# Ledger of designs, part 33: peptides against a protein of PDB entry 3HTU

Target 1, 75 residues: chain A of PDB entry 3HTU
Amino acid sequence: RRPEEWGKLIYQWVSRSGQNNSVFTLYELTNGEDTEDEEFHGLDEATLLRALQALQQEHKAEIITVSDGRGVKFF

## One batch from the design tools (peptide; aimed at target 1 H59 E62 G71 K73)

Design b2_p28_8_s3 (made by RFdiffusion4, then SolubleMPNN; from b2_p28_8, 15 letters changed)
Fold by OpenDDE base, seed 2:
Structure b2_p28_8_s3 (fold): chain B 75 residues (1-75), chain A 28 residues (1-28)
Amino acid sequence: as target 1 above (75 residues)
Amino acid sequence: MEEKRKKFEEELEKYKELVRKRLEELKE
């Protein structure tokens, strides 16, 4: 899958689970209990970041930088 | 690297709490 395709899957989860406007660490998205049954669970961080960047271009997410780490807020 | 992640997640958790509190305040 391409990053934008992963982004689509991630955002679909966000939407159907009612997590819009929620904030996540990147770790939570791919390693958290809430996503363990999702296809993107276990996705490498590099690909995840590219996926989220694609969503950000669509104004569906905002990557948050705290210190030298990154999280994401979905809209 | 693991410690770095933990520190970041701790900071972000604080941010998340701040956001939640702000949202609750806006509902009042």
Scores: peptide ipSAE 0.089, ipTM 0.557, DockQ to the pose 0.046
OpenDDE base, seeds 1, 3, 4, 5: peptide ipSAE 0.070, 0.049, 0.031, 0.065; ipTM 0.547, 0.555, 0.482, 0.543

Design b2_p28_8_s4 (made by RFdiffusion4, then SolubleMPNN; from b2_p28_8, 18 letters changed)
Fold by OpenDDE base, seed 2:
Structure b2_p28_8_s4 (fold): chain B 75 residues (1-75), chain A 28 residues (1-28)
Amino acid sequence: as target 1 above (75 residues)
Amino acid sequence: MAEKLAEFQANLDKYKELVAKRLEELKK
C-alpha cells in the first residue's frame, strides 16, 4: 500500500470511532488496544509517518513533535 | 494577520501539551 492508502484507512478508523478532533501518540495508533483489529495495526513508524503526512497535506491531521516522541491531531 | 498567527501558535502549543501528557501516561 502507498502512504496515501494507509492514510485513508487510518482516517476512516478515526471517523468511525468518533475520534476526530482527538490527539494520539504514533505508538497508540499502531500498537494500541483500540486498533488491534485494524489493518494498520503493527505498521512501522516510518510508513505511518508518511501516511500521516499525506493526511496533513489534506488538512485532515497535524503531526506534532515533542522531545519524547511524536503525536498527531486529527481534524 | 498577527492575530491569526498568534491564535494558530497557541493551538499548536496546546496540542504539544496534550501529546506530551499522553506520552507521559504511556510511560506509567
Scores: peptide ipSAE 0.312, ipTM 0.745, DockQ to the pose 0.527
OpenDDE base, seeds 1, 3, 4, 5: peptide ipSAE 0.299, 0.292, 0.303, 0.310; ipTM 0.736, 0.731, 0.739, 0.743

## One batch from the design tools (peptide; aimed at target 1 K73)

Design b2_p29_1_s2 (made by RFdiffusion4, then SolubleMPNN; its pose is not in this set)
Fold by OpenDDE base, seed 2:
Structure b2_p29_1_s2 (fold): chain B 75 residues (1-75), chain A 29 residues (1-29)
Amino acid sequence: as target 1 above (75 residues)
Amino acid sequence: SEEDKEKVRKMLEEIKKKEEEKKKKELEE
């Protein structure tokens, strides 16, 4: 899958689960219990980041970078 | 926003704490 396709899957999950405006760490998205059954579970961080960047271009997400990690806010 | 950043920081810290605790538990087993 392309990063954009991963982004679509991720955002579909966000939307279906009603978690818009929620904030996640990147770790939670790919390693958390909430996404355990999702196709993007276990996705490598690099690909995840590209996926989220694609969503960010669509104004569907905002990547949040802090000193010790990254997260994302979905819209 | 700064609030979001702080939230992420806190979440990351919590994850870190959990991982440390998990590691400690694994070492004690």
Scores: peptide ipSAE 0.296, ipTM 0.748, DockQ to the pose 0.890
OpenDDE base, seeds 1, 3, 4, 5: peptide ipSAE 0.277, 0.277, 0.276, 0.283; ipTM 0.736, 0.736, 0.732, 0.740

Design b2_p29_1_s3 (made by RFdiffusion4, then SolubleMPNN; its pose is not in this set)
Fold by OpenDDE base, seed 5:
Structure b2_p29_1_s3 (fold): chain B 75 residues (1-75), chain A 29 residues (1-29)
Amino acid sequence: as target 1 above (75 residues)
Amino acid sequence: SAEDKEKVREKLKKIKEEEEKKKKLEELE
């Protein structure tokens, strides 16, 4: 899958689960209990980041960078 | 926003703490 396709899957999950406007760490998306049944669970961080960047370009997400790591807010 | 960043910081802190606890526990088991 391309990053854009992964982004689509991630955003679909966010939308279906009512997680819009919620904040996640990158770890929560790929290693969290809430996404265990999702295809993107276990996705490598590099690919995840590219997927989120694609969503960010579509104004569907905002990647948040802090000193201790990164997170993302979905819209 | 600043609020969002703080939420991320808090989440990262919690995850880090839990990971450290898990690691130490696994070393003892």
Scores: peptide ipSAE 0.380, ipTM 0.795, DockQ to the pose 0.892
OpenDDE base, seeds 1, 2, 3, 4: peptide ipSAE 0.375, 0.379, 0.376, 0.377; ipTM 0.793, 0.795, 0.794, 0.793

Design b2_p29_1_s4 (made by RFdiffusion4, then SolubleMPNN; its pose is not in this set)
Fold by OpenDDE base, seed 5:
Structure b2_p29_1_s4 (fold): chain B 75 residues (1-75), chain A 29 residues (1-29)
Amino acid sequence: as target 1 above (75 residues)
Amino acid sequence: SEEDKELVRKKLEEIKKKEKEKKELEELA
């Protein structure tokens, strides 16, 4: 899958679960209990980041960078 | 926003703590 396709899957999950405007760490998206049944569970961080960057270009997400890591807010 | 950043920081710290505890428990088992 291309990063854009992964982004689509992630955003679909966010939307269907009613978690728009919620904040996640990257770890929660790929290793969290809430996404265990999702295809993007276990996705490597590099690919995840590219997927989120694609969503960010579409104004559907904002990547948040802090000293200890990264997170993302979905819109 | 700064609020979002703080929330991310908090989440990261919580995850770090949980992972550390998990690792310690696994080492004892």
Scores: peptide ipSAE 0.469, ipTM 0.838, DockQ to the pose 0.911
OpenDDE base, seeds 1, 2, 3, 4: peptide ipSAE 0.467, 0.464, 0.465, 0.461; ipTM 0.837, 0.836, 0.837, 0.835

Design b2_p29_2 (made by RFdiffusion4)
Pose (drawn by RFdiffusion4):
Structure b2_p29_2 (pose): chain A 75 residues (1-75), chain P 29 residues (1-29)
Amino acid sequence: as target 1 above (75 residues)
Amino acid sequence: EELEEELAEALEEGDMKRAVELQAQINEL
Protein backbone atom coordinates (compact mmCIF):
# COMPACT_ATOMS: atom_id res chain seq x y z
CA ARG A 1 0.00 0.00 0.00
CA ARG A 2 1.46 3.34 -1.09
CA PRO A 3 2.14 6.30 1.27
CA GLU A 4 -0.86 8.33 0.12
CA GLU A 5 -3.37 5.45 0.63
CA TRP A 6 -2.32 5.21 4.22
CA GLY A 7 -2.55 9.00 4.24
CA LYS A 8 -6.19 8.99 3.24
CA LEU A 9 -7.01 6.37 5.95
CA ILE A 10 -5.02 8.26 8.55
CA TYR A 11 -6.82 11.45 7.65
CA GLN A 12 -10.26 9.84 7.75
CA TRP A 13 -9.71 8.46 11.29
CA VAL A 14 -8.61 11.90 12.51
CA SER A 15 -11.52 13.76 10.81
CA ARG A 16 -14.31 11.45 12.00
CA SER A 17 -13.40 11.57 15.72
CA GLY A 18 -13.36 15.39 15.96
CA GLN A 19 -9.57 15.64 16.26
CA ASN A 20 -9.26 18.00 13.35
CA ASN A 21 -6.60 20.15 15.10
CA SER A 22 -5.09 17.52 17.31
CA VAL A 23 -1.37 16.89 17.77
CA PHE A 24 -0.07 13.28 17.70
CA THR A 25 3.32 11.49 17.97
CA LEU A 26 4.07 9.27 15.06
CA TYR A 27 4.51 6.41 17.57
CA GLU A 28 1.06 6.85 19.13
CA LEU A 29 -0.56 6.71 15.67
CA THR A 30 0.88 3.23 14.86
CA ASN A 31 1.44 1.94 18.40
CA GLY A 32 -0.74 3.94 20.80
CA GLU A 33 -3.60 2.61 22.91
CA ASP A 34 -6.29 4.64 21.11
CA THR A 35 -5.47 3.24 17.67
CA GLU A 36 -5.08 -0.41 18.69
CA ASP A 37 -8.05 -1.62 16.62
CA GLU A 38 -7.26 0.78 13.78
CA GLU A 39 -6.08 -0.51 10.42
CA PHE A 40 -2.85 1.51 10.44
CA HIS A 41 -1.80 0.16 13.83
CA GLY A 42 1.61 -1.50 13.34
CA LEU A 43 2.66 0.62 10.32
CA ASP A 44 6.43 1.31 10.23
CA GLU A 45 7.57 4.90 10.96
CA ALA A 46 9.19 5.33 7.52
CA THR A 47 6.00 4.62 5.54
CA LEU A 48 3.97 6.57 8.07
CA LEU A 49 6.36 9.55 7.62
CA ARG A 50 5.79 9.42 3.85
CA ALA A 51 2.05 9.15 4.25
CA LEU A 52 2.20 12.23 6.47
CA GLN A 53 4.33 14.12 3.96
CA ALA A 54 1.64 13.40 1.34
CA LEU A 55 -0.96 14.92 3.69
CA GLN A 56 1.27 17.95 4.28
CA GLN A 57 1.42 18.57 0.50
CA GLU A 58 -2.40 18.58 0.58
CA HIS A 59 -2.25 21.04 3.49
CA LYS A 60 -3.99 18.43 5.66
CA ALA A 61 -1.15 17.95 8.15
CA GLU A 62 1.96 19.65 9.52
CA ILE A 63 4.89 17.51 10.63
CA ILE A 64 6.52 18.70 13.84
CA THR A 65 10.16 17.99 14.67
CA VAL A 66 10.76 17.62 18.42
CA SER A 67 14.38 16.69 19.16
CA ASP A 68 14.29 12.91 19.76
CA GLY A 69 11.25 12.14 17.56
CA ARG A 70 8.42 13.23 15.36
CA GLY A 71 4.87 14.44 15.71
CA VAL A 72 2.16 15.74 13.48
CA LYS A 73 -0.81 18.24 13.62
CA PHE A 74 -3.89 17.57 11.43
CA PHE A 75 -6.13 20.16 9.78
CA GLU P 1 10.46 31.66 26.98
CA GLU P 2 8.01 29.87 29.35
CA LEU P 3 7.06 27.36 26.66
CA GLU P 4 10.74 26.65 25.94
CA GLU P 5 11.35 25.94 29.64
CA GLU P 6 8.31 23.65 29.80
CA LEU P 7 9.51 21.91 26.62
CA ALA P 8 12.99 21.36 28.10
CA GLU P 9 11.39 19.92 31.23
CA ALA P 10 9.10 17.61 29.24
CA LEU P 11 12.14 16.38 27.25
CA GLU P 12 14.15 15.69 30.46
CA GLU P 13 11.17 13.70 31.79
CA GLY P 14 10.88 11.72 28.51
CA ASP P 15 7.28 12.97 28.06
CA MET P 16 7.31 12.92 24.31
CA LYS P 17 3.57 13.60 23.93
CA ARG P 18 3.79 16.74 26.02
CA ALA P 19 6.99 17.80 24.24
CA VAL P 20 5.27 17.52 20.81
CA GLU P 21 2.29 19.56 22.07
CA LEU P 22 4.59 22.29 23.39
CA GLN P 23 6.62 22.31 20.14
CA ALA P 24 3.36 22.74 18.19
CA GLN P 25 2.49 25.83 20.31
CA ILE P 26 6.02 27.21 19.79
CA ASN P 27 5.73 26.78 15.99
CA GLU P 28 2.48 28.86 15.99
CA LEU P 29 4.37 31.95 17.31

Design b2_p29_2_s1 (made by RFdiffusion4, then SolubleMPNN; from b2_p29_2, 10 letters changed)
Fold by OpenDDE base, seed 2:
Structure b2_p29_2_s1 (fold): chain B 75 residues (1-75), chain A 29 residues (1-29)
Amino acid sequence: as target 1 above (75 residues)
Amino acid sequence: DELEKELQEALERKDYKKAVELQAKLKEL
């Protein structure tokens, strides 16, 4: 899958679950209990970042970086 | 400010979820 395709899947999950405007760590998106049944569970971080960057370009998400760690807010 | 203080504390505890949440607030997201 292309990053954009992964982004679509991730955003679909966020939307279906009613979690727009929620903040996630990157870890919980791909390793958390809530996404265990999603295709993007276990997705490597590099690909995840590219996917989220694609969403960010569409103003559907913003990647949040802290000095130690990263997350994302979906819109 | 207070949020920045809380953020640093969260980072010190390696509570990354909290840190990201606080950073989001600081960015007014």
Scores: peptide ipSAE 0.616, ipTM 0.902, DockQ to the pose 0.836
OpenDDE base, seeds 1, 3, 4, 5: peptide ipSAE 0.613, 0.614, 0.614, 0.613; ipTM 0.900, 0.901, 0.901, 0.901

Design b2_p29_2_s2 (made by RFdiffusion4, then SolubleMPNN; from b2_p29_2, 12 letters changed)
Fold by OpenDDE base, seed 2:
Structure b2_p29_2_s2 (fold): chain B 75 residues (1-75), chain A 29 residues (1-29)
Amino acid sequence: as target 1 above (75 residues)
Amino acid sequence: SELEKELKEALEKGDYSKAVKLQAELASL
């Protein structure tokens, strides 16, 4: 899958679960219990970041990156 | 984990200094 395709899957999950405007750590998106049944569970961080960057270009997400502190807010 | 939970809360609050510290701790595990 391309990064933007992963982004679509992630955003669909966020929307279905009613978590728009919520902040996530990168870890909980790919390693959390809440996403265990999602295709993007276990996705490597590099690919995840590219996916989120694609969503950010569409103004659907904002990546929070301050030094080692990383997260994402969905809109 | 508890650290991940605290990291999430720090990010939600906009406490990025705390978030950095927590992430550093997580990375050290």
Scores: peptide ipSAE 0.174, ipTM 0.727, DockQ to the pose 0.111
OpenDDE base, seeds 1, 3, 4, 5: peptide ipSAE 0.171, 0.162, 0.167, 0.167; ipTM 0.725, 0.719, 0.726, 0.726

Design b2_p29_2_s3 (made by RFdiffusion4, then SolubleMPNN; from b2_p29_2, 11 letters changed)
Fold by OpenDDE base, seed 1:
Structure b2_p29_2_s3 (fold): chain B 75 residues (1-75), chain A 29 residues (1-29)
Amino acid sequence: as target 1 above (75 residues)
Amino acid sequence: SELEEKLKEALEKKDYKTAVELQAELSKL
């Protein structure tokens, strides 16, 4: 899958689960219990970041960097 | 500010979920 395709899957989950405007750490998205049944669970962080960057270009997400941690807010 | 202090506290505890949420709040101010 291309990063854009991963981004689509992630955003679909966010929308389907009613978690728009929610904030996640990158770890939560790919390693959390809430996404265990999703195709993007276990996705490597580098690919995840590219997927989120694609969503960010579409104004569907904002990547947040705090100290040595990163997260994302979905819109 | 209060939010900034809470952010610092969260970071000290390595509570990154809270830190990211607080940063998001600060960013829109």
Scores: peptide ipSAE 0.273, ipTM 0.771, DockQ to the pose 0.945
OpenDDE base, seeds 2, 3, 4, 5: peptide ipSAE 0.271, 0.270, 0.170, 0.266; ipTM 0.773, 0.771, 0.729, 0.773

Design b2_p29_2_s4 (made by RFdiffusion4, then SolubleMPNN; from b2_p29_2, 11 letters changed)
Fold by OpenDDE base, seed 1:
Structure b2_p29_2_s4 (fold): chain B 75 residues (1-75), chain A 29 residues (1-29)
Amino acid sequence: as target 1 above (75 residues)
Amino acid sequence: SELEKKLEEALAKGDRKKAVELQAKLKEL
């Protein structure tokens, strides 16, 4: 899958679960209990980041990067 | 990040309280 395809799957989950406008750590998106049954569970961080960047270009997500942490907010 | 790493470690050890604290801290940044 291409990054934008992964992004689509992730955003679909966010929408279905009613998690829009919620903030996630990168870890809990791919390693959390809430996404265990999703295809993107276990996705490597590099691919995840590219997927989220694709969503960000579509204004569907905002990557939050600070010196000691990273997260993402979905819209 | 270091904070995310600590969160992952807390979860792996079963320290749910610590994991919640770290998760909340990251979301506040």
Scores: peptide ipSAE 0.080, ipTM 0.689, DockQ to the pose 0.101
OpenDDE base, seeds 2, 3, 4, 5: peptide ipSAE 0.050, 0.072, 0.037, 0.066; ipTM 0.609, 0.676, 0.572, 0.664

Design b2_p29_3 (made by RFdiffusion4)
Pose (drawn by RFdiffusion4):
Structure b2_p29_3 (pose): chain A 75 residues (1-75), chain P 29 residues (1-29)
Amino acid sequence: as target 1 above (75 residues)
Amino acid sequence: ELELELAHLEEELEKLELELAYLEKKLEE
């Protein structure tokens, strides 16, 4: 599955829950306890990063750099 | 129970650091 297909799914999960301006760690998206039964749970951080960059190009997400890791804000 | 509460607070703290880093970047712009 390509980066942008994950990106569509990631975006849909965020939009439907009312988290349209929520900030997330990349870890919590693929390994957190809220996303356990989500389809993207277990996705590697490299592919996740690429799916997020595709969303950023569509102005649907902003990747945040915080020293020892990565996060993301969705719009 | 204490380990679960500590892990939860660590996750909230990481989120608050991210939100600060984001606001600092927007303020600089």

Design b2_p29_3_s1 (made by RFdiffusion4, then SolubleMPNN; from b2_p29_3, 20 letters changed)
Fold by OpenDDE base, seed 4:
Structure b2_p29_3_s1 (fold): chain B 75 residues (1-75), chain A 29 residues (1-29)
Amino acid sequence: as target 1 above (75 residues)
Amino acid sequence: MEEEEERRKRREEKIEKLKKALEEKKKKE
């Protein structure tokens, strides 16, 4: 899958689960219990980041970096 | 060796701390 395709799957999950405007860590998205049944569970961080960057270009997400790590807010 | 429960707890605490930091940063933007 292309990063854009992964981004679509991730955003679909966010939307279907009603978690728009929520903040996630990158780890939480791919390793969290809430996504265990999703196709993107276990996705490598590099591909995940590219997927989120694609969503950011579409104004559907914003990647935030702090000293403790990185996360994303979905819109 | 560290028990699985302890590892889980540590990961959850890290996630919570990071999420809080991210929310605070977003609030300041």
Scores: peptide ipSAE 0.146, ipTM 0.617, DockQ to the pose 0.412
OpenDDE base, seeds 1, 2, 3, 5: peptide ipSAE 0.133, 0.132, 0.136, 0.137; ipTM 0.604, 0.607, 0.609, 0.609

Design b2_p29_3_s2 (made by RFdiffusion4, then SolubleMPNN; from b2_p29_3, 20 letters changed)
Fold by OpenDDE base, seed 1:
Structure b2_p29_3_s2 (fold): chain B 75 residues (1-75), chain A 29 residues (1-29)
Amino acid sequence: as target 1 above (75 residues)
Amino acid sequence: MEEEEERRKEREEKIEKLKEALEEKEKKE
């Protein structure tokens, strides 16, 4: 899959999951328990980052960097 | 196993702290 296709799958999950939190760590998205049944579970960080960057260009997400690590906020 | 559960808990706590830091960072922007 292309990064844009991964981004679509990720965003679909976020939108339909009904989760209260819209902020995730990069690790949580691909290694967390909440995504263990999703196709993007176990996705490598490099591909994940490219997927999130594609979503960011569509104003659907924002990649955030703090001293403790990186994450993403979905809109 | 107990060791695995403890590691999972520690990871969850780390994730929560990171999420809080991310929320605070976003709030300040």
Scores: peptide ipSAE 0.137, ipTM 0.599, DockQ to the pose 0.413
OpenDDE base, seeds 2, 3, 4, 5: peptide ipSAE 0.131, 0.122, 0.134, 0.133; ipTM 0.597, 0.590, 0.597, 0.601

Design b2_p29_3_s3 (made by RFdiffusion4, then SolubleMPNN; from b2_p29_3, 19 letters changed)
Fold by OpenDDE base, seed 5:
Structure b2_p29_3_s3 (fold): chain B 75 residues (1-75), chain A 29 residues (1-29)
Amino acid sequence: as target 1 above (75 residues)
Amino acid sequence: KEEEEKKKKEREEKIKKLKEALEKKKKEE
């Protein structure tokens, strides 16, 4: 899958689960219990980041960087 | 198993700390 395709799957989950306007660590998205049944579970961080960057270009997400690492806010 | 459990807990603590920082950023935006 291309990053854009992964981004679509991720955002679909966010929307279906009512997680819009919420923040996640990158680890939570791919390693969290809430996404165990999702296709993007276990996705490598590099690919995940590219997927989120694609969503960011669509104004559906914002990658947030803090001192302790990176996360994402979905809109 | 003990080492794996330790690593898991370390990750969980890191996630918790990062989450708090992200929540703060969320409110600022």
Scores: peptide ipSAE 0.265, ipTM 0.691, DockQ to the pose 0.334
OpenDDE base, seeds 1, 2, 3, 4: peptide ipSAE 0.172, 0.178, 0.181, 0.208; ipTM 0.623, 0.632, 0.633, 0.648

Design b2_p29_3_s4 (made by RFdiffusion4, then SolubleMPNN; from b2_p29_3, 18 letters changed)
Fold by OpenDDE base, seed 2:
Parts: sequence; structure tokens; C-alpha cells
Structure b2_p29_3_s4 (fold): chain B 75 residues (1-75), chain A 29 residues (1-29)
Amino acid sequence: as target 1 above (75 residues)
Amino acid sequence: EEERERERKEREEKKKKLEKALEEKEAAK
């Protein structure tokens, strides 16, 4: 899958679960309990980041970067 | 187990920092 396709899957999960406007760590998305049954569970961070960047271009997400980590907010 | 708990706590703290950073960013606009 392309990053954009992963992004679509991730955003679909966020939308279906009603977690829009929620903040996630990158770890939670790929390693969290809530995504264990999702296809993107276990996705490598590099690909995840590219997927989220694709969503960000569509104004569906905002990647948050702080000194000691990164996360994402979905819209 | 203790290590996992520490890691979990660290992730939670990082998440709080992310949320705070977002809030501050939005407030600054």
C-alpha cells in the first residue's frame, strides 16, 4: 500500500470510531490496544508518518512535534 | 514489567506534552 492508502485506512478508523479531534501518539496508532485489529497495526513509523503527512495535506490531520516526540490530531 | 510500566508512563507524559503544545499553538493564533 502507498502512504496515501494507509492514511485513508487510518482516517477511516478514526472517523468510524468517532475519535475525530482526538490526539494520538504515533505509538498509539500502530501499537495501541485500540488498533490491534486494524490493518495498520504494526505499521512502521516511517510509513505511518508519510501516511499522516498525506492526511495533513488534505487537512484531515495535523502532526504535532515537540522536543521529545510526535503525535497527530485528526479533524 | 516495571520497565513496561515506566515506558507506558513516559508515553502518557509525552502525550500530555503533545496536547499542551497543540493547545498553546492554537491559543497563540
Scores: peptide ipSAE 0.352, ipTM 0.763, DockQ to the pose 0.608
OpenDDE base, seeds 1, 3, 4, 5: peptide ipSAE 0.350, 0.343, 0.350, 0.346; ipTM 0.764, 0.757, 0.763, 0.763

Design b2_p29_4 (made by RFdiffusion4)
Pose (drawn by RFdiffusion4):
Structure b2_p29_4 (pose): chain A 75 residues (1-75), chain P 29 residues (1-29)
Amino acid sequence: as target 1 above (75 residues)
Amino acid sequence: QATLKTLTELEAERRDLERELETLRTELE
């Protein structure tokens, strides 16, 4: 599955829960306790990062750099 | 992971404030 197909799925999960301006760590998206039964749970950080960059190009996400890791804000 | 999440939220708020400040300075010019 390509980066942008994960991006569409990631974006849909965020939009439907009312988290349209929420901030997430990349870890909690693929490994957190809220996303355990989500389809993207277990996705590697590299593919997730690319899916997020595709969303950023569509102005649907902003990737945040915080020293020892990565996060993202969705719009 | 809690620390990383808290720093990530503060960084997002800092960036929003910087954008608001740049918009206000442009309106004043």

Design b2_p29_4_s1 (made by RFdiffusion4, then SolubleMPNN; from b2_p29_4, 21 letters changed)
Fold by OpenDDE base, seed 2:
Structure b2_p29_4_s1 (fold): chain B 75 residues (1-75), chain A 29 residues (1-29)
Amino acid sequence: as target 1 above (75 residues)
Amino acid sequence: MKELLEKVKKKAKELEKKREEEEKKEELE
């Protein structure tokens, strides 16, 4: 899958689960219990970042960088 | 994990506030 396709899957989950406006660490998004049944569970961080960047271009997400890690807010 | 999440949430809140302020400014002008 292309990063954009992963982004689509991720955002579909966000929308279906009512997680719009929620915030995740990148680890929680791909390794947390809430996404265990999703296809993107276990996705490598590099691909995840590219997927989220694609969503960010569409104003559907914002990648948040702090001193010791990254997260994402969905809209 | 929780610590990072809290940091991310705090940053997110700051960004949200900034966005709201910008939107409010546009509405008032």
Scores: peptide ipSAE 0.344, ipTM 0.770, DockQ to the pose 0.849
OpenDDE base, seeds 1, 3, 4, 5: peptide ipSAE 0.328, 0.341, 0.330, 0.332; ipTM 0.761, 0.769, 0.762, 0.763

Design b2_p29_4_s2 (made by RFdiffusion4, then SolubleMPNN; from b2_p29_4, 23 letters changed)
Fold by OpenDDE base, seed 1:
Structure b2_p29_4_s2 (fold): chain B 75 residues (1-75), chain A 29 residues (1-29)
Amino acid sequence: as target 1 above (75 residues)
Amino acid sequence: MEELLEKAKKKAEELEEKRRKEEEEKLKE
């Protein structure tokens, strides 16, 4: 799958679960309990980041960088 | 991990407030 396709799957999950405007760490998106049954669970962080960047270009997400790591806010 | 999440959430709130203010500014124009 291309990063854009992964982004689509991720955003679909966010929308279905009613978690728009929620904030996640990159880690919990692919390693968290809430996404254990999703296809993108276990996705490598590099691909995840590219997927989120694609969503960011569509104004559906914003990647947040803090001193301890990165997170993402979905819209 | 929880500390990172809290920091991210706080930053996201600040970002949202900024976006809201910018939107209000555009509406005033």
Scores: peptide ipSAE 0.212, ipTM 0.657, DockQ to the pose 0.848
OpenDDE base, seeds 2, 3, 4, 5: peptide ipSAE 0.209, 0.204, 0.139, 0.211; ipTM 0.649, 0.644, 0.553, 0.656

Design b2_p29_4_s4 (made by RFdiffusion4, then SolubleMPNN; from b2_p29_4, 16 letters changed)
Fold by OpenDDE base, seed 2:
Structure b2_p29_4_s4 (fold): chain B 75 residues (1-75), chain A 29 residues (1-29)
Amino acid sequence: as target 1 above (75 residues)
Amino acid sequence: MEELKKKIEEEAEKRKKEEEEERRREEEE
């Protein structure tokens, strides 16, 4: 799958689960309990980041970098 | 992990407030 396709799957989950306006660390998004049944569970961070960047271009997410790591806010 | 998430939440809220404040200033001009 292309990053944009992964982004679509991620955002579909966000929408279905009512996680809009929620914040995630990159780790909990792909390794957390809430996404265990999703196709993107276990996705490598590099591919995840590219997927989120695609969503960011669509104003559906914002990647947030802090001193201890990165996360994402969905819209 | 929880501390990282809190920092991300705080940064997200900070950016939201700054954006809202900037938008408000632009609308009042």
Scores: peptide ipSAE 0.452, ipTM 0.831, DockQ to the pose 0.927
OpenDDE base, seeds 1, 3, 4, 5: peptide ipSAE 0.445, 0.447, 0.451, 0.451; ipTM 0.829, 0.830, 0.831, 0.832

Design b2_p29_5 (made by RFdiffusion4)
Pose (drawn by RFdiffusion4):
Structure b2_p29_5 (pose): chain A 75 residues (1-75), chain P 29 residues (1-29)
Amino acid sequence: as target 1 above (75 residues)
Amino acid sequence: LPPSELRTDEEREADEEEVEEKIEEEREE
């Protein structure tokens, strides 16, 4: 599955829950306790980062760099 | 303009602090 197909799924999960301006770590998206029964749970950080970069090009997400890791804000 | 381009530096700093807090909480687990 390509980066942008994960990006669409990631974006749909965020939008439907009312988290349209929420901040997430990349880890909690693929490994957190809120996303355990989500389809993207267990996705590697590299592919996740690319899916997020595709969303950023669509102005649907902003990737945040915080020293020892990565996070993301969705719009 | 899209919401990502309308943001201020203060808002981005606040999000960075929030991400730092989340990473600290994840490390404590």

Design b2_p29_5_s1 (made by RFdiffusion4, then SolubleMPNN; from b2_p29_5, 17 letters changed)
Fold by OpenDDE base, seed 1:
Structure b2_p29_5_s1 (fold): chain B 75 residues (1-75), chain A 29 residues (1-29)
Amino acid sequence: as target 1 above (75 residues)
Amino acid sequence: APPIDLLTQEEIEEDKKKVAEMLEKLKKE
């Protein structure tokens, strides 16, 4: 899958679960209990980041960078 | 949720704080 395709799957999950406007760490998205049944569970961080960047271009997400790592907020 | 371009600086900083707190709570490998 291309990053854009991964982004679509991730955003669909966020939307269907009603978690828009919520903040996630990148680890929670791919390793958390809430996404264990999702296709993107276990996705490597590099690919995940590219997927989120694709969503950010569509104004559907914002990647948040802090001193100890990254997170993301969905819109 | 408001569009990205409508977020205030206060909201942006609050989100950063949330992420920072969440990262601190993660299991350290």
Scores: peptide ipSAE 0.501, ipTM 0.842, DockQ to the pose 0.714
OpenDDE base, seeds 2, 3, 4, 5: peptide ipSAE 0.494, 0.499, 0.496, 0.499; ipTM 0.839, 0.841, 0.840, 0.840

Design b2_p29_5_s2 (made by RFdiffusion4, then SolubleMPNN; from b2_p29_5, 17 letters changed)
Fold by OpenDDE base, seed 5:
Structure b2_p29_5_s2 (fold): chain B 75 residues (1-75), chain A 29 residues (1-29)
Amino acid sequence: as target 1 above (75 residues)
Amino acid sequence: MAPKDLLTEEEREEDKKKVAEMLEKLKKE
């Protein structure tokens, strides 16, 4: 799958689960219990980041960088 | 890139704080 396709799957989950405007760590998205049944569970961080960057270009997400790592907010 | 919803700088700082706290919890686990 292309990053844009992964982004679509991730955003569909966010929307379907009603978690728009929520903040996640990158780890929670791919390793958390809430996404264990999703196709993107276990996705490597590099690919995840590219997917989120694609969503960011569509104004559907914002990648948050802090001193200890990164997270993301969905819109 | 700007997000879909316009956020104030204060709101962005709050989100950064949330992420930082979440990451800190992960380190302690």
Scores: peptide ipSAE 0.559, ipTM 0.863, DockQ to the pose 0.704
OpenDDE base, seeds 1, 2, 3, 4: peptide ipSAE 0.558, 0.555, 0.557, 0.557; ipTM 0.863, 0.861, 0.863, 0.862

Design b2_p29_5_s3 (made by RFdiffusion4, then SolubleMPNN; from b2_p29_5, 11 letters changed)
Fold by OpenDDE base, seed 5:
Structure b2_p29_5_s3 (fold): chain B 75 residues (1-75), chain A 29 residues (1-29)
Amino acid sequence: as target 1 above (75 residues)
Amino acid sequence: LPPSELLTEEEREKDKKEVAEKLEELKKK
């Protein structure tokens, strides 16, 4: 799958689960219990980041960088 | 403007703080 396709799957989950406007660490998205049944669970961080960057270009997400790591907010 | 571009600096700082707290919790596990 292309990054854009992964982004679509991730965003569909966010919307379907009613978690728009929520903040996540990158780890929560791919390793958390809430996404254990999703296709993107276990996705490597590099690919995840590219997927989120694609969503960011569509103003559906914003990648947050702090001193101790990264997270993301969905809109 | 889309919601992502309407966030205030205060809101952005709040989100950053939340991410930082989540990351800190992960390190403690």
Scores: peptide ipSAE 0.696, ipTM 0.916, DockQ to the pose 0.934
OpenDDE base, seeds 1, 2, 3, 4: peptide ipSAE 0.695, 0.696, 0.695, 0.695; ipTM 0.916, 0.916, 0.916, 0.915

